# Peptides against a protein of PDB entry 2KNC: the designs that were tried, part 7

Target 1, 74 residues: chain A of PDB entry 2KNC
Amino acid sequence: KGPDILVVLLSVMGAILLIGLAALLIWKLLITIHDRKEFAKFEEERARAKWDTANNPLYKEATSTFTNITYRGT

## One batch from the design tools (peptide; made by RFdiffusion4, then SolubleMPNN)

Design b1_p9_5_s1 (from b1_p9_5, 6 letters changed)
Fold by OpenDDE base, seed 2:
Structure b1_p9_5_s1 (fold): chain B 74 residues (1-74), chain A 9 residues (1-9)
Amino acid sequence: as target 1 above (74 residues)
Amino acid sequence: LEKLLEELL
């Protein structure tokens, strides 16, 4: 019973492809989890900055709305 | 491991 060289070659090729696919899936999963954690941290920091701004009496709104009483929209 | 390879081959 010699090893079927074709079965050995196909099994090795299949194993390499499966390992490569598994590595890509693990890599994508790790990046996705990392990005979700970083985004959650960013949204938390942004929420804290908004609360600090709302309680700071020194905060001047960068946008002032001036109503021009002389502007007749034609 | 070698016995499993010999049974598979």
Scores: peptide ipSAE 0.025, ipTM 0.593, DockQ to the pose 0.046
Fold by OpenDDE base, seed 4:
Structure b1_p9_5_s1 (fold): chain B 74 residues (1-74), chain A 9 residues (1-9)
Amino acid sequence: as target 1 above (74 residues)
Amino acid sequence: LEKLLEELL
């Protein structure tokens, strides 16, 4: 039986749609992996900058805690 | 796959 022209056309259309969907999924996967690697690098650089700031003798804490010795909490 | 190709042919 010769290939049903309709089945051949539908199979080619289905194959094109599946290739297009697979390409979009691969592209999304590559971006997601890239963004996670960039975010991990950014968090490592922030962690390093925090340690370097903690070891910097010029760093002043933005918060000064004053103990008011005259406060009588009744 | 081969059986699906044989039903198509």
Scores: peptide ipSAE 0.023, ipTM 0.574, DockQ to the pose 0.043
Fold by OpenDDE base, seed 3:
Structure b1_p9_5_s1 (fold): chain B 74 residues (1-74), chain A 9 residues (1-9)
Amino acid sequence: as target 1 above (74 residues)
Amino acid sequence: LEKLLEELL
């Protein structure tokens, strides 16, 4: 029986679709891994910047103690 | 791979 031309066409179409889907899944996986590494780096840089700001004597918390002198609780 | 292709064709 000659090659079932319909089976060959459907198998080639199926293979192309599977390769395309696999490529999209690999791409999404690579992006997801990249984004998690970048987010981890961003949180580390933010933690370092917050630590550096805490050690910067120029950022003494401007705790202006607003003593509301107008609150005479009689 | 060739045997699977021969069985498919």
Scores: peptide ipSAE 0.031, ipTM 0.615, DockQ to the pose 0.054
Fold by OpenDDE base, seed 5:
Order: C-alpha cells, then sequence, then structure tokens
Structure b1_p9_5_s1 (fold): chain B 74 residues (1-74), chain A 9 residues (1-9)
C-alpha cells in the first residue's frame, strides 16, 4: 500500500496548487475588470467636464486671440 | 476521508 500514499499526497499537493492558481487568476481578473471600469469612468468624467465647460455661459476661455493688423510678418 | 485514512494506515 506504499505507492497509494504517494499518489494521494501528490494529488492533494496538485489540487492545492490548482486551487491557488485558480484563485490568483480570479484575483487578477477582478483587478483587471476594476481598473478598466475606473479608467472608463475617468474618461467619461473628463468628457463630461469638457461638455460642462462648453455649456457654461459664465466660462470665458482664458485665451484671447488678438489679430494685430499692424504686424507685417518679415 | 476518515474511512480512506483507516484503510491506508
Amino acid sequence: as target 1 above (74 residues)
Amino acid sequence: LEKLLEELL
């Protein structure tokens, strides 16, 4: 009955390793999904902030373009 | 599990 004990020990070790690997894959998948959702939310908030700025009648662009009619480019 | 251990030992 000696070979059966080694097969049981190796099968239990293999099962623990497979469960550990599966847990790491699930963990990595959850993080990857979380980070993609957070990035998508950030890009949506950035897009909304641009729209809110464009639709705010009180927002004046700090950049004024002055056309100097007297500027003769060399 | 216990019966498998008793048959082993």
Scores: peptide ipSAE 0.025, ipTM 0.590, DockQ to the pose 0.034

Design b1_p9_5_s2 (from b1_p9_5, 5 letters changed)
Fold by OpenDDE base, seed 1:
Structure b1_p9_5_s2 (fold): chain B 74 residues (1-74), chain A 9 residues (1-9)
Amino acid sequence: as target 1 above (74 residues)
Amino acid sequence: LEEFLKLLL
């Protein structure tokens, strides 16, 4: 049986399309894993920065509590 | 690969 030229052409085209699709899926998967790891690291660094800010003796609260000693609550 | 080529040819 000689090679069916149509079957060979369709199989080569199908293989190229499958390789291209697989490469795109791998690329998207790698980016998605990278971005999730970077975001998790960013949230950890942001959490650490909040804890460090709470212990920073130079941190001035934006809100000052003024206690009015003359206020008699009814 | 070879068995796939034998099915294709």
Scores: peptide ipSAE 0.040, ipTM 0.669, DockQ to the pose 0.056
Fold by OpenDDE base, seed 2:
Structure b1_p9_5_s2 (fold): chain B 74 residues (1-74), chain A 9 residues (1-9)
Amino acid sequence: as target 1 above (74 residues)
Amino acid sequence: LEEFLKLLL
């Protein structure tokens, strides 16, 4: 049985396409896992900063609401 | 690789 050159060419092309697709899927999976871990760390740090701010007696809100007693809304 | 090529030929 001589080597079927067409089967060899199609198998090599198929293998290259499958390796390329697998590499893209692995790359996307690794990025997605990385981004989820980094986002989870960021939300934890943000939560800690909010708790620290709420317990800090020196924290003064940058926004104060003043009720203007002279303002009669029309 | 060679065993896979032998199955393909």
Scores: peptide ipSAE 0.042, ipTM 0.685, DockQ to the pose 0.059
Fold by OpenDDE base, seed 3:
Structure b1_p9_5_s2 (fold): chain B 74 residues (1-74), chain A 9 residues (1-9)
Amino acid sequence: as target 1 above (74 residues)
Amino acid sequence: LEEFLKLLL
């Protein structure tokens, strides 16, 4: 049986589609891994910056506790 | 690869 030209064409088209899909999946996977590492680094840097701020004697908390002197709890 | 091509042909 000579090579079925339709099977060859469909296999080449299928291979191109599978390579394209595989490349997109690999690309998305690499980005997802990168973003997770960058996010973990960002949360570490944020935790450090919060620690450094808490140890800074010049830091005044932006949260003023206003005791409402007019609140008569009845 | 060649056996896969022979199964496809």
Scores: peptide ipSAE 0.038, ipTM 0.657, DockQ to the pose 0.063
Fold by OpenDDE base, seed 5:
Structure b1_p9_5_s2 (fold): chain B 74 residues (1-74), chain A 9 residues (1-9)
Amino acid sequence: as target 1 above (74 residues)
Amino acid sequence: LEEFLKLLL
């Protein structure tokens, strides 16, 4: 029996579609892992900046609360 | 793969 040309064509088309879908899934996975690592690094840098601020005895909070003794909140 | 190609041919 010679090769069924239709079975060959459909199998090649199916293989190309599966490879294309797999490549898109791998690409999306790589980007998602990259973005999560970059976000985790950014949150760690923000957490360090907060720690450095808390441990710096020269850091004065920019917010001074003045209690206005004459302000009777009615 | 080879058995699939042998089944195809």
Scores: peptide ipSAE 0.035, ipTM 0.656, DockQ to the pose 0.055

Design b1_p9_5_s3 (from b1_p9_5, 5 letters changed)
Fold by OpenDDE base, seed 2:
Structure b1_p9_5_s3 (fold): chain B 74 residues (1-74), chain A 9 residues (1-9)
Amino acid sequence: as target 1 above (74 residues)
Amino acid sequence: LDDFLLELL
């Protein structure tokens, strides 16, 4: 009683599809974890830069608000 | 799923 050739072929095809799907899911998971770590690092560096600028007496705000006293909003 | 398949292509 040899294995049914159709069962062997369908099992190999199913295994290839499952391996491909598993590889895509693992790849997505790795990218998502990588991007979350990189974003967390970026937000930490941005937070540190904001604290450093707040304590630096040489920091000049790049945005100066000028109130135009002659601007009558019509 | 669709956004990931689009970024993979």
Scores: peptide ipSAE 0.121, ipTM 0.820, DockQ to the pose 0.063
Fold by OpenDDE base, seed 5:
Structure b1_p9_5_s3 (fold): chain B 74 residues (1-74), chain A 9 residues (1-9)
Amino acid sequence: as target 1 above (74 residues)
Amino acid sequence: LDDFLLELL
């Protein structure tokens, strides 16, 4: 009773497909982790740029709020 | 999931 050649072939094909699927999942996971780290770094740099601007005594905000005392909101 | 499959193709 030799090993069933069909069972051996199907098991090898199944193993290759599972390894391929695992490799694709690992690849996707690595990309997703990379992109999240890059996005977190970008948001941190944007936050720091806001803090550095706020701590710069030479930076004048371009937005001036004028309270119009004569504006009666409807 | 779909965008990754499209980029692989």
Scores: peptide ipSAE 0.114, ipTM 0.816, DockQ to the pose 0.074
Fold by OpenDDE base, seed 4:
Structure b1_p9_5_s3 (fold): chain B 74 residues (1-74), chain A 9 residues (1-9)
Amino acid sequence: as target 1 above (74 residues)
Amino acid sequence: LDDFLLELL
């Protein structure tokens, strides 16, 4: 009995769909891993910049707190 | 997951 032509056609179509789906899943996985690594690097650089700023004697806080000694909170 | 499917479409 030769290969059933319908089974061959359906198996080829199924294989193409599975390859396409696998390629999309691999692509999504690669992007997700890339973005997580880039975000982790960005958070590490922000953490370092915060520590370097805290150790910099030239850093002036952007917020100046003025205590108004004339404020009588009634 | 949904945003990736929307960006692919």
Scores: peptide ipSAE 0.112, ipTM 0.813, DockQ to the pose 0.070
Fold by OpenDDE base, seed 3:
Parts: structure tokens; C-alpha cells; sequence
Structure b1_p9_5_s3 (fold): chain B 74 residues (1-74), chain A 9 residues (1-9)
């Protein structure tokens, strides 16, 4: 009995679908790894920018100590 | 999964 032509056709279709799904999963995995690295870099750059801003003498907190002189607790 | 398919499209 020659190979069942239906089994051959279904196996080829199934193989193409599995290759397509595998390619999409690999692509998704690569993007997810890329995005996590980019996010980690962004949070590092943001932490560094906050540190640089804290050392910027121009952004010395204007803690105007508003001593409310009107609070005479007699 | 759907968000990724939407971003790819």
C-alpha cells in the first residue's frame, strides 16, 4: 500500500503549522528578553538621573522652613 | 499572547 496521500498532506500541513508556531514563540521570546533588558537599562538610567539631580547644586531643595511666626502658642 | 499578536500586526 503506497503512503496514504491524505496522511502525507496532513503531516506536511501539520509540520508547516508547527514550524510557524515555533518561529512565533522564538520571536516572542527574543522580544521579551530584549524588552526586559531595555527596561532594566531604563530603570538604571532613571536611577542615575535621580542621583545626578540630587547632586546638582541647582536643585538644592528650597526647603523654605516657613517658621509660622504667627503660632504663638500662649 | 493577544497583545503581542496585535503589536506584530
Amino acid sequence: as target 1 above (74 residues)
Amino acid sequence: LDDFLLELL
Scores: peptide ipSAE 0.119, ipTM 0.820, DockQ to the pose 0.068

Design b1_p9_5_s4 (from b1_p9_5, 5 letters changed)
Fold by OpenDDE base, seed 3:
Structure b1_p9_5_s4 (fold): chain B 74 residues (1-74), chain A 9 residues (1-9)
Amino acid sequence: as target 1 above (74 residues)
Amino acid sequence: LKEFLELLL
Protein backbone atom coordinates (compact mmCIF):
# COMPACT_ATOMS: atom_id res chain seq x y z
CA LYS B 1 0.00 0.00 0.00
CA GLY B 2 1.55 3.35 -0.92
CA PRO B 3 1.70 5.82 1.99
CA ASP B 4 -1.82 7.14 2.50
CA ILE B 5 -1.21 10.83 1.76
CA LEU B 6 -4.13 11.75 4.06
CA VAL B 7 -2.61 9.76 6.98
CA VAL B 8 0.79 11.45 6.37
CA LEU B 9 -0.81 14.94 6.24
CA LEU B 10 -2.93 14.30 9.38
CA SER B 11 0.09 12.84 11.24
CA VAL B 12 2.30 15.86 10.36
CA MET B 13 -0.49 18.27 11.40
CA GLY B 14 -1.05 16.26 14.61
CA ALA B 15 2.70 16.22 15.37
CA ILE B 16 2.97 20.03 14.88
CA LEU B 17 -0.06 20.58 17.17
CA LEU B 18 1.32 18.17 19.82
CA ILE B 19 4.79 19.83 19.72
CA GLY B 20 3.15 23.27 20.04
CA LEU B 21 0.95 22.11 22.94
CA ALA B 22 3.91 20.36 24.65
CA ALA B 23 6.04 23.54 24.31
CA LEU B 24 3.23 25.64 25.87
CA LEU B 25 2.79 23.12 28.73
CA ILE B 26 6.58 23.04 29.40
CA TRP B 27 6.71 26.86 29.28
CA LYS B 28 3.75 27.17 31.71
CA LEU B 29 5.31 24.53 34.01
CA LEU B 30 8.70 26.34 34.06
CA ILE B 31 7.01 29.71 34.81
CA THR B 32 4.85 28.11 37.55
CA ILE B 33 7.94 26.54 39.20
CA HIS B 34 9.86 29.84 38.87
CA ASP B 35 6.97 31.89 40.35
CA ARG B 36 6.62 29.46 43.30
CA LYS B 37 10.38 29.76 44.06
CA GLU B 38 10.28 33.56 43.72
CA PHE B 39 7.17 33.76 45.94
CA ALA B 40 8.85 31.56 48.59
CA LYS B 41 11.93 33.88 48.47
CA PHE B 42 9.68 36.96 48.70
CA GLU B 43 7.89 35.58 51.81
CA GLU B 44 11.31 34.76 53.40
CA GLU B 45 12.60 38.30 52.66
CA ARG B 46 9.33 39.76 54.03
CA ALA B 47 9.62 37.66 57.21
CA ARG B 48 13.26 38.86 57.62
CA ALA B 49 12.32 42.52 57.02
CA LYS B 50 9.54 42.20 59.66
CA TRP B 51 12.05 40.67 62.11
CA ASP B 52 14.62 43.45 61.49
CA THR B 53 11.88 46.09 61.95
CA ALA B 54 10.73 44.52 65.24
CA ASN B 55 14.35 44.57 66.54
CA ASN B 56 14.94 48.20 65.48
CA PRO B 57 14.76 50.33 68.71
CA LEU B 58 13.83 53.36 66.54
CA TYR B 59 10.70 51.62 65.17
CA LYS B 60 7.49 53.10 66.57
CA GLU B 61 4.46 50.94 65.85
CA ALA B 62 2.03 52.85 63.62
CA THR B 63 -0.79 51.35 65.74
CA SER B 64 -1.32 53.46 68.85
CA THR B 65 -3.64 51.76 71.32
CA PHE B 66 -5.89 54.56 72.54
CA THR B 67 -7.56 53.58 75.79
CA ASN B 68 -10.84 55.46 75.55
CA ILE B 69 -10.96 56.81 79.14
CA THR B 70 -14.47 58.19 78.39
CA TYR B 71 -15.98 54.72 77.71
CA ARG B 72 -18.22 54.03 80.67
CA GLY B 73 -19.52 50.59 79.93
CA THR B 74 -23.07 50.76 81.13
CA LEU A 1 11.80 6.50 15.48
CA LYS A 2 12.25 4.31 12.34
CA GLU A 3 9.79 1.64 13.62
CA PHE A 4 7.30 4.38 14.56
CA LEU A 5 7.63 5.84 11.05
CA GLU A 6 7.18 2.35 9.50
CA LEU A 7 4.01 1.83 11.64
CA LEU A 8 2.68 5.21 10.42
CA LEU A 9 3.46 4.50 6.65
Scores: peptide ipSAE 0.037, ipTM 0.650, DockQ to the pose 0.063
Fold by OpenDDE base, seed 1:
Structure b1_p9_5_s4 (fold): chain B 74 residues (1-74), chain A 9 residues (1-9)
Amino acid sequence: as target 1 above (74 residues)
Amino acid sequence: LKEFLELLL
């Protein structure tokens, strides 16, 4: 049986399309995994920065509690 | 791979 030239052409085109689609899926998967790892690291660093800010003796609260010693609550 | 090529040709 000689090679059916139409079957060979369709198989080569199909293989190129499948390789291209697989490469795009792998690329998207790698980016998505990278971005999730980076985001998790940033959330951990942000959590650590909040804990470190609570222990920073130079942190001045934006809200000062003024206790009025002359206030007699009714 | 060879068997797939032999099935295709």
Scores: peptide ipSAE 0.040, ipTM 0.664, DockQ to the pose 0.055
Fold by OpenDDE base, seed 2:
Structure b1_p9_5_s4 (fold): chain B 74 residues (1-74), chain A 9 residues (1-9)
Amino acid sequence: as target 1 above (74 residues)
Amino acid sequence: LKEFLELLL
């Protein structure tokens, strides 16, 4: 049986396409897992900073609400 | 790899 040149060419093309697609899927999966871990770490650090701020007796809110007793809204 | 190539050929 001589090598079917068409079968060999189609198999090589198919293998290249499958490897390329697999590499893109693996790359996207790795990025997605990385970003989820980094975001989870960021939310943990933000939660810790909020708890530290709430327990710090020196923390003064940057925003103070002043009720203007002279302001009669029309 | 050789066996796969032999199945293809």
Scores: peptide ipSAE 0.040, ipTM 0.670, DockQ to the pose 0.059
Fold by OpenDDE base, seed 5:
Structure b1_p9_5_s4 (fold): chain B 74 residues (1-74), chain A 9 residues (1-9)
Amino acid sequence: as target 1 above (74 residues)
Amino acid sequence: LKEFLELLL
């Protein structure tokens, strides 16, 4: 039986579509892993900046609460 | 893969 040209064409088209879909899934996975690592690094840098602020005895909070003794909140 | 190609041919 000679090769069924239709079966050959459909199998090659199916293989190309599956490879293309797999490549898109791998690409999306790589980007998602990259973005999560970058976000985790950014949150760690923010957490360190907060720790450095808390451990710096020279850091004065920019917010001073003045209790106005004359302000009767009615 | 080889058996699939042999089935195809």
Scores: peptide ipSAE 0.035, ipTM 0.651, DockQ to the pose 0.056

Design b1_p9_6_s1 (from b1_p9_6, 5 letters changed)
Fold by OpenDDE base, seed 1:
Structure b1_p9_6_s1 (fold): chain B 74 residues (1-74), chain A 9 residues (1-9)
Amino acid sequence: as target 1 above (74 residues)
Amino acid sequence: LELLLEVLS
């Protein structure tokens, strides 16, 4: 029985699709791991910058509270 | 594996 040409064609098509899907999954996984590592470094640098700002004697809080004494709430 | 053997036979 020679190989069924249809079975050979379907197997080749299936193999190409599976290899393509596997390559896309590996690519997405590598990017996701890379992005998580970069984001973790960014959050560490941001945390360090916040510490440096908190230790800066020239740091002035941007938030000011104003109490309107004339507002009677009527 | 059996399908590969059938293609190679």
Scores: peptide ipSAE 0.045, ipTM 0.691, DockQ to the pose 0.042
Fold by OpenDDE base, seed 5:
Structure b1_p9_6_s1 (fold): chain B 74 residues (1-74), chain A 9 residues (1-9)
Amino acid sequence: as target 1 above (74 residues)
Amino acid sequence: LELLLEVLS
């Protein structure tokens, strides 16, 4: 009995679709891992820059708190 | 495996 040509064609089509889907999933996974590593590095550099600023005696806070002793909020 | 055997027979 020769191979069922229809079964062979459907199996090849199914294999191509599965390979395509697998390739897309791998690609998405690689991008997601890359982006998370880059984001983590960026947040670490930002946290370090904030820490370095907090320890810099030349840093002046942009906020000035003035206590008005005469202001009683009614 | 059965499909592969069916293709080879």
Scores: peptide ipSAE 0.039, ipTM 0.672, DockQ to the pose 0.038
Fold by OpenDDE base, seed 3:
Structure b1_p9_6_s1 (fold): chain B 74 residues (1-74), chain A 9 residues (1-9)
Amino acid sequence: as target 1 above (74 residues)
Amino acid sequence: LELLLEVLS
């Protein structure tokens, strides 16, 4: 039985499509892992920046609490 | 592998 030329052509086309799809999936996976690492780093840097502001002796809180001693609740 | 051999035979 000579090679079924149709089967060979379809197998080559299928292989090319599968390789292309696999490459896209690998690429998407790498990006997803990269984005997760970058996001984790960003949240760590944001947490550190919040600690640095809390430890800054020059930081004045924008919110001041005033106790109105004259308020009698009448 | 057998499928590849069957296609190549």
Scores: peptide ipSAE 0.040, ipTM 0.679, DockQ to the pose 0.042
Fold by OpenDDE base, seed 2:
Structure b1_p9_6_s1 (fold): chain B 74 residues (1-74), chain A 9 residues (1-9)
Amino acid sequence: as target 1 above (74 residues)
Amino acid sequence: LELLLEVLS
């Protein structure tokens, strides 16, 4: 029996589609892992910058306390 | 395997 040309064509098309889908899934997985690692580094750097600012003797808090002298709390 | 053998024969 000679190879069924239709079966060969459909199998090749199916294989190409599966390889393409697998490549896209692998690519998405690699990007997702990369982005999570980059985000974790960014949050670590941001945390370090916040700690450095808190330990800076020149850091002035943006929050000011104003005492309303006219408030009679009766 | 049989399909691969049929394609390779």
Scores: peptide ipSAE 0.042, ipTM 0.681, DockQ to the pose 0.038

Design b1_p9_6_s2 (from b1_p9_6, 6 letters changed)
Fold by OpenDDE base, seed 4:
Structure b1_p9_6_s2 (fold): chain B 74 residues (1-74), chain A 9 residues (1-9)
Amino acid sequence: as target 1 above (74 residues)
Amino acid sequence: LEELLRVLE
């Protein structure tokens, strides 16, 4: 029995669709891994900048706490 | 897998 021409056509179409889907999944996976590595590097650099700022004698806290001694909490 | 083998006979 020769290969059923319809089965051959459907198998080729199915293989093309699976290759296309696999390529999209690989592409999405590569981007997701790249973005997570870049984000991890950004958070490390931000953490270092915070430590370097805390050791800088020129750093002034953006928040000043004033204790109002005249506030009667009544 | 067995159905794919049955279509090849």
Scores: peptide ipSAE 0.024, ipTM 0.573, DockQ to the pose 0.036
Fold by OpenDDE base, seed 5:
Structure b1_p9_6_s2 (fold): chain B 74 residues (1-74), chain A 9 residues (1-9)
Amino acid sequence: as target 1 above (74 residues)
Amino acid sequence: LEELLRVLE
């Protein structure tokens, strides 16, 4: 029985499509992992900046809360 | 793989 050329062509086309889909999924996974690591690093750096500020005895918060004893909020 | 080999004989 000669090779069914149609079955061979469809199997090769199907294999190429599956490889292409797998490559796109791997690519998306790598980007998603990269972006999450970068975001986690950014949040860690922001957290450290807050801790470094709290440990500096010379840092004064720019926010001053004045209690206005004459303010009757109606 | 074995079916692809069997189609090539």
Scores: peptide ipSAE 0.033, ipTM 0.640, DockQ to the pose 0.040
Fold by OpenDDE base, seed 2:
Parts: C-alpha cells; sequence; structure tokens
Structure b1_p9_6_s2 (fold): chain B 74 residues (1-74), chain A 9 residues (1-9)
C-alpha cells in the first residue's frame, strides 16, 4: 500500500508550521532573556553612578533652585 | 504512532 500522498503532504505542512512556531517562541524567549540581562546591567551601572555621585565632594547639582523673593504671583 | 508507521510502509 503506497503512502497516502495527502497524509504525507498534510504532515509535512503541519511539521513546518510547528517548527516555525517553535522557532518564533525560542527567538522571543532568547530576546526576552537578553533584554532582561541588559536592563539589569544598566540598572546596576546607574546605581553605581548614583553612589559615586553621592560620595564625590566635587559633585555640584546641575539644577539650582532660586526663590525670587520679588515675584508676587498674580 | 503505529498508524503513522503503517501509512509510511
Amino acid sequence: as target 1 above (74 residues)
Amino acid sequence: LEELLRVLE
């Protein structure tokens, strides 16, 4: 009994679709893990920069608040 | 599985 050509074609199409879906899921998972690691590294570097700034006596705040005593808000 | 093998034989 020769292979049912229709069953073979449908099985190959189904396998290609499943492989494609699996590849997309793996790709999304890898990107998500990569982005989480990169973000965690960025937050660590930002935390280190904040601590360095707080301990540096030469750091001057870039923003100075000046209260204008002559400004009467209407 | 056995039906898939029987379709491939």
Scores: peptide ipSAE 0.031, ipTM 0.630, DockQ to the pose 0.039
Fold by OpenDDE base, seed 3:
Structure b1_p9_6_s2 (fold): chain B 74 residues (1-74), chain A 9 residues (1-9)
Amino acid sequence: as target 1 above (74 residues)
Amino acid sequence: LEELLRVLE
């Protein structure tokens, strides 16, 4: 009995769908790994930039502590 | 597995 033409057609369609789904999953996985590495690098660069700013003698803190002399804590 | 081999004959 030759291969059932319907079984061959359904198997080819199923294979194409599985390959397409596998390619999308691999693509999503690669992006997710890339984004996590880039985020880790970004947090390292941000940490380094804070250290460089703290060591810069020309850095003037934007936050001034104002003592409210009018606050009578009763 | 045997059914998959039987489709390949």
Scores: peptide ipSAE 0.027, ipTM 0.594, DockQ to the pose 0.042

Design b1_p9_6_s3 (from b1_p9_6, 6 letters changed)
Fold by OpenDDE base, seed 5:
Structure b1_p9_6_s3 (fold): chain B 74 residues (1-74), chain A 9 residues (1-9)
Amino acid sequence: as target 1 above (74 residues)
Amino acid sequence: LEELLKVLE
């Protein structure tokens, strides 16, 4: 008996769906790995810039501490 | 899998 046309059609549809889902999962995985590596590099560069700033004699903290002598916390 | 085997008979 020749191949059941319904089995062939359902097999092809199932294969296309599985390939499409696999491609989307691989794509999402690759992007997620890339973004995590880039973010880790960005946080390392930011940490380095903070350390370099702490050793720079020209760095002025934007935060001025004012001690309010009249503040009696409740 | 069994349905694919029946397509080959």
Scores: peptide ipSAE 0.033, ipTM 0.643, DockQ to the pose 0.037
Fold by OpenDDE base, seed 2:
Order: structure tokens, then sequence, then C-alpha cells
Structure b1_p9_6_s3 (fold): chain B 74 residues (1-74), chain A 9 residues (1-9)
């Protein structure tokens, strides 16, 4: 009674598919963790830039509000 | 023939 060649072939094919799927899941997980860490650093740098701007007496607000005294809203 | 059948079992 040799091993059933069909069972061996199907088991090898199934193992290759499972290894391929596991590799894709690990790859997706690693990218997702990397992207979350990079985004967290970006938001931290953006927060630091906002605090530095708020303490800089030379900062001029890019948005100026002009009241149009001649605007008659219909 | 019998030796070839034993390789298929």
Amino acid sequence: as target 1 above (74 residues)
Amino acid sequence: LEELLKVLE
C-alpha cells in the first residue's frame, strides 16, 4: 500500500495554496502596520508644526475675513 | 505483467 498518489498531489496543492494565502495575509498585515506607523508620525509632525506656528509672532493668518458693507443680501 | 501490477498497489 503506497501512499495514494492523488491524496499526495491534492495535499501538496492544498499546502501551496495555504502557504500563498498565509504569505499574502502576512504581507497585508505588515503593510497595514507600516502605514499606520507612518501616518501616526505624519500627524505628530503636523501637530508640532501647528504648535510652532501658534507660538511664532511672525505668523500671519492666510485667511482674512473682509466684511462687505455694500452687500445687500436679497 | 505481475511486477507492473505490484508497482500500482
Scores: peptide ipSAE 0.013, ipTM 0.389, DockQ to the pose 0.015
Fold by OpenDDE base, seed 4:
Structure b1_p9_6_s3 (fold): chain B 74 residues (1-74), chain A 9 residues (1-9)
Amino acid sequence: as target 1 above (74 residues)
Amino acid sequence: LEELLKVLE
């Protein structure tokens, strides 16, 4: 039995499609890993900046708490 | 899978 030329053609087309899909999945995976590492670094830098700001004697909190002594909650 | 193996014999 010679190789069915149709089966060989369909198998080659299927292999090309699978390689293309695998390449797209690998590319998406690499981007997703990269973006998560960059986001983790950004959150670490924000956490450091918050600690450095808390230790800075020139930092003024943007929130002022006023106690209204005249408020009678009835 | 078994039909694909029958095409290879």
Scores: peptide ipSAE 0.021, ipTM 0.572, DockQ to the pose 0.034
Fold by OpenDDE base, seed 3:
Structure b1_p9_6_s3 (fold): chain B 74 residues (1-74), chain A 9 residues (1-9)
Amino acid sequence: as target 1 above (74 residues)
Amino acid sequence: LEELLKVLE
């Protein structure tokens, strides 16, 4: 009995769909790993920028604490 | 599985 042409056709279609799905999953996995590494690098650079700002003697805190000496709580 | 093996023969 020759190969069932329907089985061959369905197997080829199934293989193409599986390859396409596998390629999308691999692509998404690679992006997800890349984004996690880039985010980790960004948080490290942000931490270093805070340290550099804290060590800069020219940095003035934008937030001034004013003690309101005129506030008499009744 | 046996039908898949028969397509590969």
Scores: peptide ipSAE 0.031, ipTM 0.640, DockQ to the pose 0.041

Design b1_p9_6_s4 (from b1_p9_6, 5 letters changed)
Fold by OpenDDE base, seed 3:
Structure b1_p9_6_s4 (fold): chain B 74 residues (1-74), chain A 9 residues (1-9)
Amino acid sequence: as target 1 above (74 residues)
Amino acid sequence: LELLLEVLK
């Protein structure tokens, strides 16, 4: 009994589809890891920029406390 | 950005 030509064709088609799917899954996994690393870096850079702003001697707080000298609390 | 927030959850 020679190899069933239909079984050989279906096995080759199935192997190509599985390789294609595996390649897409690996690609998506690599992108997902890359994006998580880039986001973590972005949040670290944002945190550093906040610290650098707090240590800037030219940083003036946007909130000014005004003491109303004309307010005589009864 | 939205896809990243969906994968982070």
Scores: peptide ipSAE 0.039, ipTM 0.666, DockQ to the pose 0.046
Fold by OpenDDE base, seed 2:
Structure b1_p9_6_s4 (fold): chain B 74 residues (1-74), chain A 9 residues (1-9)
Amino acid sequence: as target 1 above (74 residues)
Amino acid sequence: LELLLEVLK
């Protein structure tokens, strides 16, 4: 009894769809892991830059608090 | 050859 041609065709189509879906899931997982590692590195570099800035005697805060002497809050 | 002919048949 030769292989049922319909079973062979459906099995090949199903295998291609499953491989395609698995490849997309693996690709999305790899990107998500990559982006999380890059974001963690960025937050670490930002934290280090903040500590370096806090120890730099030449750092002038960009935010100057001006007390408006003419502001009478009602 | 016979196995290939049986899959094509």
Scores: peptide ipSAE 0.022, ipTM 0.548, DockQ to the pose 0.024
Fold by OpenDDE base, seed 5:
Structure b1_p9_6_s4 (fold): chain B 74 residues (1-74), chain A 9 residues (1-9)
Amino acid sequence: as target 1 above (74 residues)
Amino acid sequence: LELLLEVLK
């Protein structure tokens, strides 16, 4: 008996759907790995810029600490 | 694989 045309059609449809889903999963995985690597670099650069800011002679802390000589905390 | 082999017979 020749190939069941219905089985051939369903197998081709199933294969196309599986390939499409696999391609979407691979694409999402690649983007997610890329974005995590880029974000890790950005946080490293931001951390480095914060350390450089602490050593920058132009950086004035907005917080002035005045020691109140009259405050004896009881 | 068996289903594909059965479709090709």
Scores: peptide ipSAE 0.036, ipTM 0.662, DockQ to the pose 0.038
Fold by OpenDDE base, seed 4:
Structure b1_p9_6_s4 (fold): chain B 74 residues (1-74), chain A 9 residues (1-9)
Amino acid sequence: as target 1 above (74 residues)
Amino acid sequence: LELLLEVLK
């Protein structure tokens, strides 16, 4: 029985398509892991900047609460 | 795997 040339051709085409799909999935996975690590680093740097701001005696809160002592709520 | 072995026989 000679090799079925059609089955060989379809198997090679299927293997190429599976390799291409696997390469795209690996690439997407690597980018997704990279972006999550960069985002985690960015959130850590933002958390540090918030702590540094809280300990900075030159920081003025942008929100000043004025208690109006003359307001008699009826 | 079985299909590949059947093509090689």
Scores: peptide ipSAE 0.036, ipTM 0.662, DockQ to the pose 0.039

